# Peptides against a protein of PDB entry 5KEZ, part 257

Target 1, 320 residues: chain A of PDB entry 5KEZ
Amino acid sequence: NVAIYNPFRPWWERYQPVSYKLCTRSGNEDEFRNMVTRCNNVGVRIYVDAVINHMCGNAVSAGTSSTCGSYFNPGSRDFPAVPYSGWDFNDGKCKTGSGDIENYNDATQVRDCRLTGLLDLALEKDYVRSKIAEYMNHLIDIGVAGFRLDASKHMWPGDIKAILDKLHNLNSNWFPAGSKPFIYQEVIDLGGEPIKSSDYFGNGRVTEFKYGAKLGTVIRKWNGEKMSYLKNWGEGWGFVPSDRALVFVDNHDNQRGHGAGGASILTFWDARLYKMAVGFMLAHPYGFTRVMSSYRWPRQFQNGNDVNDWVGPPNNNGVI

## One batch from the design tools (peptide; made by RFdiffusion4, then SolubleMPNN)

Design b2_p26_6_s2 (from b2_p26_6, 16 letters changed)
Fold by OpenDDE base, seed 3:
Structure b2_p26_6_s2 (fold): chain B 320 residues (1-320), chain A 26 residues (1-26)
Amino acid sequence: as target 1 above (320 residues)
Amino acid sequence: SAVNEAFKAYHAGFRDWMAGLVAANA
């Protein structure tokens, strides 16, 4: 991915890929392979956060400022380490003036235009699908158990399906023969927008963001909410079917949230309430559970916003 | 850089977006 130095190596640089090389702040491919092997040998499975909707920002300077030193040129859409070229992006398909998503009530913009300047891959193209599948299959062959698909809301479900159909079975050294990768898709659906979580059920599980948002209000006793109201927790609260839901109290994005909805999210900053929420989640049968492991950073609020929300995990000069 | 700030703004936008949707569905 792009190596960003201003601010200094933020957490979100990971979501600006320039190649599919397994060479990042976390280590090289050999180290990754070693970790996956050691984890699998003791029954711990690895799931990869796969960024496949886009490459890096359109205005990032060309050069070799990347975690593996690969050259890239966003201006010309040149990513030779893949390789991608100008033919592999949705620049001509997006109809907005800026080239970015301007209206989230327009499903075509959400999927065909750039997410905040991030170069949007043309996932309708078999070439692009194949390059992504090759990346994911390499990981599968190493021994990962599945994937989180980042920014799934911004990809057409059919394009995702086409990629998934190219995937290998899991490595039989650790998984039963014929096992398929576990897929869950990051889809933010709190209602009120045309894109629905149900659009993605055919590809795998989806993130249920209503879970953490609503649980936060209940645990905090906001708006007269009571624990007794949780008697029909799950589908009874309008959540997706349990067998399609991946649930969590917080994630890396909403952990840094603010406002009414953002502030409802419970995090380790409110340790007591957070433990209550996580305990409830783990005890309740609804959905597939995910527990967050995060870190402290020097928060500095200005006008209700943490100016240090970019701070990444503890590191040694950018290396984790 | 402008690009970095734009990306940061996306995540900030997510916070505002989520807050709005939660409020609308409350």
Scores: peptide ipSAE 0.030, ipTM 0.635, DockQ to the pose 0.041
Fold by OpenDDE base, seed 1:
Structure b2_p26_6_s2 (fold): chain B 320 residues (1-320), chain A 26 residues (1-26)
Amino acid sequence: as target 1 above (320 residues)
Amino acid sequence: SAVNEAFKAYHAGFRDWMAGLVAANA
């Protein structure tokens, strides 16, 4: 991914890829392979946060300022480490004046235009699908169990399906022969938009962002909410079917007050309430559960916003 | 950079918007 130095190596630089090389501040490919092997050997399975909707921001300077030193040129849409070129992006398909998503009530814009300037890949192209599949298959062959598909809301479900159809079975060294990768898709659906979580059920599970938001209100006892109201927790609360839901109390975005969930989201900063929420989630049968493992950063609130919400995870590998 | 600012602005705006949706659907 791109190396951002202002602010200094923020967490979100990881979501601006310039290659599919397994070489980031989290480690190199050998280290990753080692981790996957060690985890699999003790029954811990690995899913990868796969950023396949886009490459880096269109305004990032060309050069080799990336975690693995790969050259890239956003201006010319040149990503030779893949390789991608200008033919592999939706620049001509997006009809907005800016080239960015301007109206989230327009499903076509949401899927064909740039998310906050991030160069939008033409996932309708078999070439692009194949490059992504090659990346994911490399990970599957290493021994990962599946994927979180980042920004799935911004991809056409059919394009995702086309990519998934190219995927290998899981590594038989650790998984039964013929096992398919576990897929869950990040789709933020709190209602009010044309794109629905159900659009993606055919590809795998989807994130249920209502879960953390609603659980937060209950645990916080907001608006007279009581724990007893959780008797019909899950589908009874209007959530997606349990077998399609991936549930969580918080994620990296809403932990920082970003994205879906608002102020109701419980995090490790509210340790007691957070433990209650996580405990409940793990005990309740609804959905496939995900537990957050995060880190502390020096929060500094100005006008209600943490100005240090960009701070990335602790690093002991130096500036890579 | 412009990308960084756009990213921040998007998330800030998205946060407020999503908070509204949560409230509306509560």
Scores: peptide ipSAE 0.028, ipTM 0.630, DockQ to the pose 0.041; fails the geometry check
Fold by OpenDDE base, seed 5:
Structure b2_p26_6_s2 (fold): chain B 320 residues (1-320), chain A 26 residues (1-26)
Amino acid sequence: as target 1 above (320 residues)
Amino acid sequence: SAVNEAFKAYHAGFRDWMAGLVAANA
């Protein structure tokens, strides 16, 4: 991915890829392979956060300022380490003046235009699908168990399916022969937008963001909410079907949220309430559970916003 | 950089969006 130095190596640089090489601030491919092997050998499975909707921001300077040193040129859409060129992006398909998503009530913009300037891949093209599948298959062959698909709301479900249909079975050294990768898709659906979580059920599980938001309000006793109201927790609260849900109390994005909805999210900063929420989640049968492992950072609030919400995990001069 | 500002805007917008949706559905 792109190496950002101002601010100094923010967490979100990870979501600006310039290649599919497995060398980042977390380590190189050999180290990753070693970790996956060691984890699998003791029954711990690895699921990769796969960024396949886009490459880096369109305004990033060309050069080799990336975690693996690969050259890239956002201006010309040149990513030779893949390789991608101008033919592999949705620049001509997006009809907004800026080239970015301008209206989230327009599903076509949400999927065909750039997410906050991030170069949007033409996932309708078999070439692009194949390059992504090759990346994911390489990871499968290493021994990963599945994937979180980042920014799934910004991809057409059919394009995702086309990629998934190209995937290999899991590595038989650790998984039963014929096993398929476990897929869960990040889709932010709190209502009010045309794109729905149900659009993606055919590809795998989806994130249920209503879970953490509603649980937070209940445990915080906001708006007269009571724990006794959790008697029909799950589908009874309007959540997606349990067998399609991946549930969590917080994630890296909403852990940094603010406002009424953002403030409802429980995090490690609210230790007692957070433990209650996580305990409840693990005890309740609804959905596939994900527990957050995060870190503290020096929060500095200005006008209700943490100006240090960019801070990444503990590191040594940018190296994790 | 422009990219940094875009990400800041996205995250700020995300927070506001979530706040609005939760409030509307409370």
Scores: peptide ipSAE 0.029, ipTM 0.634, DockQ to the pose 0.041
Fold by OpenDDE base, seed 2:
Structure b2_p26_6_s2 (fold): chain B 320 residues (1-320), chain A 26 residues (1-26)
Amino acid sequence: as target 1 above (320 residues)
Amino acid sequence: SAVNEAFKAYHAGFRDWMAGLVAANA
């Protein structure tokens, strides 16, 4: 991914890929392979956060300022380490003036335009699908158990399916022969937009963002909410079917969210309430559960915003 | 930088969604 130095190596630089090489602030491919092996040997499975919707931001300077040293040029859409070129992006499909998503009520913009300037890959192309599949298959062959698909809302479900259909079975050294990778898709569906979580059920599980938001209001006793109202928690609250849901109390994004709605999310900053929420989630049968492991950072609020919300995990001069 | 501002805008949008969700249930 790109190496960002202003601010200094933020957490979100990881979501701006310039290659599919396994060398980042966390280590190189050999170290990753070793970690996967050690984890598998004790029954801990690894799921990779796969960023396949896009490459880095269009405004990033060209050069070799990347975690693997690979050259890239966002301006010309040149990513030779893959390789991708201008033919592999949706610039020609997006019809907005900015090239970015401007209207989330337009599904074509959401899928074909850039997410906040991130160069949008042409996932309808078999070449692009194959390059992504090769990346994911390399990980599968190393021994990962599955994937979180980042920004799935911004990809056509059929394109995702086409990629998934190219994937290998899991590594038989640790998984039963014929096992398929576990897939869950990050889809932010809070209602009111044309794209629905149900559009993605055919590819695997989806994130249910209503879960943490609603649970937070209940645990905080906001708006007269009571714990007794959780009697029909799950589908009864308008959530996706349990067998399609991946649920969580918080994630890295909404830990950094603030405002009227963001304040409902429970995080480790409110330890007592957070433990209650996580405990409830783990005890309740609805959905596949994900527990957050995060870190403290020196929050500094200015005008209601944490100016240090970019801070990544503890590191040694950028190396984790 | 432009990249930083774009990312912040993304988070702001998410906050707006959350605010709307809370308001709808109030």
Scores: peptide ipSAE 0.030, ipTM 0.655, DockQ to the pose 0.039; fails the geometry check

Design b2_p26_6_s3 (from b2_p26_6, 15 letters changed)
Fold by OpenDDE base, seed 2:
Structure b2_p26_6_s3 (fold): chain B 320 residues (1-320), chain A 26 residues (1-26)
Amino acid sequence: as target 1 above (320 residues)
Amino acid sequence: SAVNEAYKKYHARFREWEAELVKKNS
């Protein structure tokens, strides 16, 4: 991915890929392979956060400032390490003046235009699908158990399905023969927008952001909410079917106060309430649960916003 | 509904967060 130095190596640089090489701040491919093997050998499975909707930001300077030294040129949409060219992006398909998503109530813009300037891949093209599948299959062959698909809301479900149909079975050294990768898709659907979580049920599980948002409201006793109302927690609260839901109290985005769920989201900063929420989540039989393991950073609020929300995990001069 | 309006505000804040991300990428 792109190496960002201002601010110094933020967490979000990870979501600006310039290649599919397994060479990042976390280590190289050999180290990753070793980690996957060691984890699998003790029954710990690895799920990769796969960034397949886009490449890096269109405003990033061309060059070799990347975690693996690969050259890239956002201006010309040139990513030779893949390789991608201008033919592999949705610049011509997006109808907005800026090339970015301008109206989130327009599903076509949400999927065909750039998310916050991130170069939007033309996932309708078999070439692009195949390159992504090759990347994911390489990981499968190494021994990963599945994937989180980043920014799934911004991809057509059919395009995702086409990629998933190209995937190998899991590595039989650790998984039963014929096992398929576990797929869960990041879809922010809190209602009120045209894109629905149900659009993605055919591809795998989806993130249920209503879960953390509503649970936070209840535990905080906002708006007269009571714990007793949680008796029908799950589908009874309008959440997606349990077998399609991946649930969580917080994630890296809304832990920083601006993600889906807003101020209701509970985090480790509110330790007592957070423990209650996580405990309830783990005890209640709804959805596939995900527990956040995070870190403290020096928060600095200005006008209600943390100016240090970019801070990544503890590192040694950028190396994790 | 009031609930839907609240969720819309959440999305709005998320979009604002995204806007800040754009600034950081420039």
Scores: peptide ipSAE 0.030, ipTM 0.516, DockQ to the pose 0.209
Fold by OpenDDE base, seed 4:
Formats: C-alpha cells, sequence, structure tokens
Structure b2_p26_6_s3 (fold): chain B 320 residues (1-320), chain A 26 residues (1-26)
C-alpha cells in the first residue's frame, strides 16, 4: 500500500493498495506465511481484510513510496506491480463531474464512481476479476480461512460473485477437502438508501451495523431503553437474518466516531459498558460475532472531532 | 490528506440517522 508520511503512517494508508504483494508495515510474505502456519497449527484461523474495490487515492503522488517499494502512478492509473492500467478502472463509466460518488441514492454512482477519491477498479472486466482472484487464491493457498471484503457496498454483487467463483478450495493441510473460504462483506445499510444488505446475501455474510448502534443505546440506557427490551434481540429488532449477519460492538471506523453508530457506539474507552456489550454479544446466539482488538491513542477533540483519529497502532518508526 | 477528508465526509452522511437514534424516545 501507499506509505503516507503526513500525517505519519496513519492507519488508513493500509486501505490504499498499489499492489497485491504481501509486504507491509506488518511484515513480508515469508513472515506472513509463517504466522498463518503457526496459527492454523493451534486452531486459530486467519481472515484477510481484502481491499479489492479500489487502489490508492487519485491524488497521491506517483513514485515508489509504498510498503513494498513498488512503483505506481495514480494520475495515469498505472500499477505495474499487478499490473493495472487505465483500462482497468471505471473512469469512463462514472458519469459524475468529480469522478467521485456524489449521490448515495444513485446505486450506479455508489458502485461505479470513486469512493472518497479512491481509484475505482472495473470489476466487470474478467481481467480485473482474475487478478483479484489470483491474489485471493495465493492467500488461500498459503492457508487463510476466508476474507472480509472491504467496501462491498461499492461493488456490484454479481462482480463479487464472479470473483468468488474463481476461488480455490481451502488448503487441505488444515481444512477438510472441499472447504470453501468464509466470506463476510462490509455493507453499511442503515436504511434510506437503494443498496441493501440483502443484495449481498448470496455471496456470504454481511456486516450488521445496526447491531452495535442499537446495543449501545440500550447499554447506555438512552431513550429509556432497557436491557429487558433485548428479549427479541436479532431479527426482532429489524436486523438481517442471523445466518447472514456478522455482528460487532465496534470497528476501527465507528470506534473513531465515523460511520454507523456515532456516539452510541461503545468502545474500550468506556470499559465497563463495553465489557457488558461484548459479553452480551458473545452470549447471545444471533449472528457471527467479531471482537475488536485495538489500542489507545492521544485523542484531541476539536469541534466534536478527534483530530488525531488518524493515529495507527503502536509502532517502531512506522513498522508495526 | 484529501482522501482522509473525503473519508470523513463519507461517514458524516450517517449523522442524521445517528441523531434520530439518540432522540427516538426523547
Amino acid sequence: as target 1 above (320 residues)
Amino acid sequence: SAVNEAYKKYHARFREWEAELVKKNS
């Protein structure tokens, strides 16, 4: 991914890929392979946060400022380490003046235009699908168990399916023969927009962002909410079907006040309430559960916003 | 960065829903 130095190596640089090489702030491919092997050998499975909707920001300077040293040029859509070129992006398909998503009530814009300036891959192309599948299959062959698909709302479900149909079975050294990768898709569906979580049920599980937000209000006793109201927790609260839901109390975005949930989201900053929420989540049968592992950073609020929300995990001069 | 600012704007679009959540039974 892109190496960003202003601010100094923020967490979000990880979501601006320039290649599918497995060398980042966290280590190289050999180290990753070793980690996957060690984890699998003790029954811990690895799920990769796969960024396949886009490459890096369109305004990032060309060069070799990347975690693997690969050259890239956002201006010309040149990513030779893949390789991608201008033919592999949706620049011509997006009809907005800016090239970015401007209207989230237009499903076509949401999927064909750039998310916050991130170069949008043409996932309708078999070439692009194959390059992504090759990346994911390499990980599968290493021994990962599945994937979180980042920014799934911004990809056509059919394109995702086409990629998934190219995937290998899981590595038989650790998984039963014929096992398929576990897939869950990040989709923020709070209602009011045309794209629905149900559009993605055919590909795997989806994130249920209403879960953490609603649970936060209950645990905080906001709006007169009571724990007893959780009697019909799950589908009874308007959530997606349990067998399609991935649930969580917080994630890296809403932990920082971003995205769905806002101030209702419980985090480690509110330790007692957070433990109550996580405990309830783990005890309740609804959905597939995910527990957050995070870190503290020096928060500085200005006009209700943390100006240090960019701070990444504890590191040694940028190396995790 | 420009991407980061756009990212924040992207997430800010959920604030109306969040505000409604907070005042639901107020």
Scores: peptide ipSAE 0.268, ipTM 0.796, DockQ to the pose 0.035
Fold by OpenDDE base, seed 5:
Structure b2_p26_6_s3 (fold): chain B 320 residues (1-320), chain A 26 residues (1-26)
Amino acid sequence: as target 1 above (320 residues)
Amino acid sequence: SAVNEAYKKYHARFREWEAELVKKNS
């Protein structure tokens, strides 16, 4: 991914890829392979956060300022380490003046235009699908158990399916023969927009962002909410079917106040309430549960916003 | 960065929906 130095190596640089090489601030490919093997050998499975909707920001300077030292040129859409070129992006398909998503009520823009300036991959192309599949298959062959698909809302479900159809079975050294990778898709569907979580049910589970937000209001006792109201928790609260839901109290985005739950979201900063919420989540049968493991950072609020929300995990001069 | 600023605006879009989620569910 791109290396950002202002601010100094923020967490979000990880979501601006310039290659599919397994060399980041977290380590190199050999170290990753070793970790996966050691984890699998003791029954701990690995699921990779796969960023496949886009490459880096369109305004990032060209050069070799990346975690693997790979050259890239956003201006010319040149990512030779993949390789991708200008033919592999949706620049010509997006009809907005800026090239970015301008109307989130237009499903076509949401999927064919740049998310927040991130270069949007042409996932309709078999070449692009194959490059992504090769990346994911390499991980599968290493021994990962599945994937979180980042920014799935911004990809056509059919394109995702086409990629998934190219995937290998899981590594038989650790998984039963014929096992398929576990897939869950990040889709922020709070209602009111055309793209629905149900559009993605065919590809795997989807994130249910209503879960953490609603649970937060109950645990915080906002608006007269009571624990007794959780009697019909799950589908009864308007959530997606349990067998399609990936649920969580918080994630890295809403832990920082970034959408999909707002101030209702409970985090480790609210230790007592957070433990209550996580305990309830683990005790209740609804959905597939994900527990957050995070870190403290020096929060500094200015005008209601944490100016240090960019701070990544503890590191040694940028190396995690 | 430009992406980071746009990211913040992107997530700010959910504030109205979040307000709805705060409503009592019975």
Scores: peptide ipSAE 0.417, ipTM 0.856, DockQ to the pose 0.033
Fold by OpenDDE base, seed 1:
Structure b2_p26_6_s3 (fold): chain B 320 residues (1-320), chain A 26 residues (1-26)
Amino acid sequence: as target 1 above (320 residues)
Amino acid sequence: SAVNEAYKKYHARFREWEAELVKKNS
């Protein structure tokens, strides 16, 4: 991915890929392979946060300032390490003046225009689908069990399906023959917009962002809410079907107050309440559960916003 | 960065829903 130095190596640089090489501040491919093997050998499975909707930001300077040293040029849409060129992006399909999503009530813009300046891949093209599938298949062959598909709202469900249809079965060294990768898709659906979580049910599970938000209100005892109200927790609270839900108390975005839950979201900063929420989530049968493992950073609030919300996980690797 | 700011603005779109949630529960 792109190496950002202002601010210094933020967490979100990881979501600006310039290649599909497994070289990041989290480690190299050999280290990753080793980790996957060790985990699989003791029954711990790995799924990968796959960023396949886009490449890096359009405003990033060209060069080799990337975690694996690969050259890239956002201006010319040149990513030779893949390779991608100007033919592999949706610049011609997006009809907005800026090239970015301007109206989230327009599903076509949401899927064909750039998400906050991130170069939008033309997932309708078989070439692009194949390059992504090759990346994911490489991970499958290493031994991962599945994927979180980042920014799924911004991809056409049919394009996702086409990519998934190209995927290999899981590695038979650790999984039964014919096993398929576990797929869940990040879709922020709080209502009011044309793109719905149900659009993606055919591809796998979907994130249910109402879960953490509603649970937070109950645990916080807002408006006199009680734990007993959780008797019909799940579909009874208007959530997606249990077999399509990936649930969590918090994620890296809403942990930093970046929407999709707001002030109701419980985090490790509120340790007691957070433990209650996580405990309840793990005890209740609704959905597939994900537990957050995060880190502390030096929060600094200005006008209600943490100006240090960019701080990434602890890292002392000065090379990558 | 510009990308980061735009990212924040995108997520801020959900503040309306969040405000309604807070209003209902406070």
Scores: peptide ipSAE 0.085, ipTM 0.709, DockQ to the pose 0.036

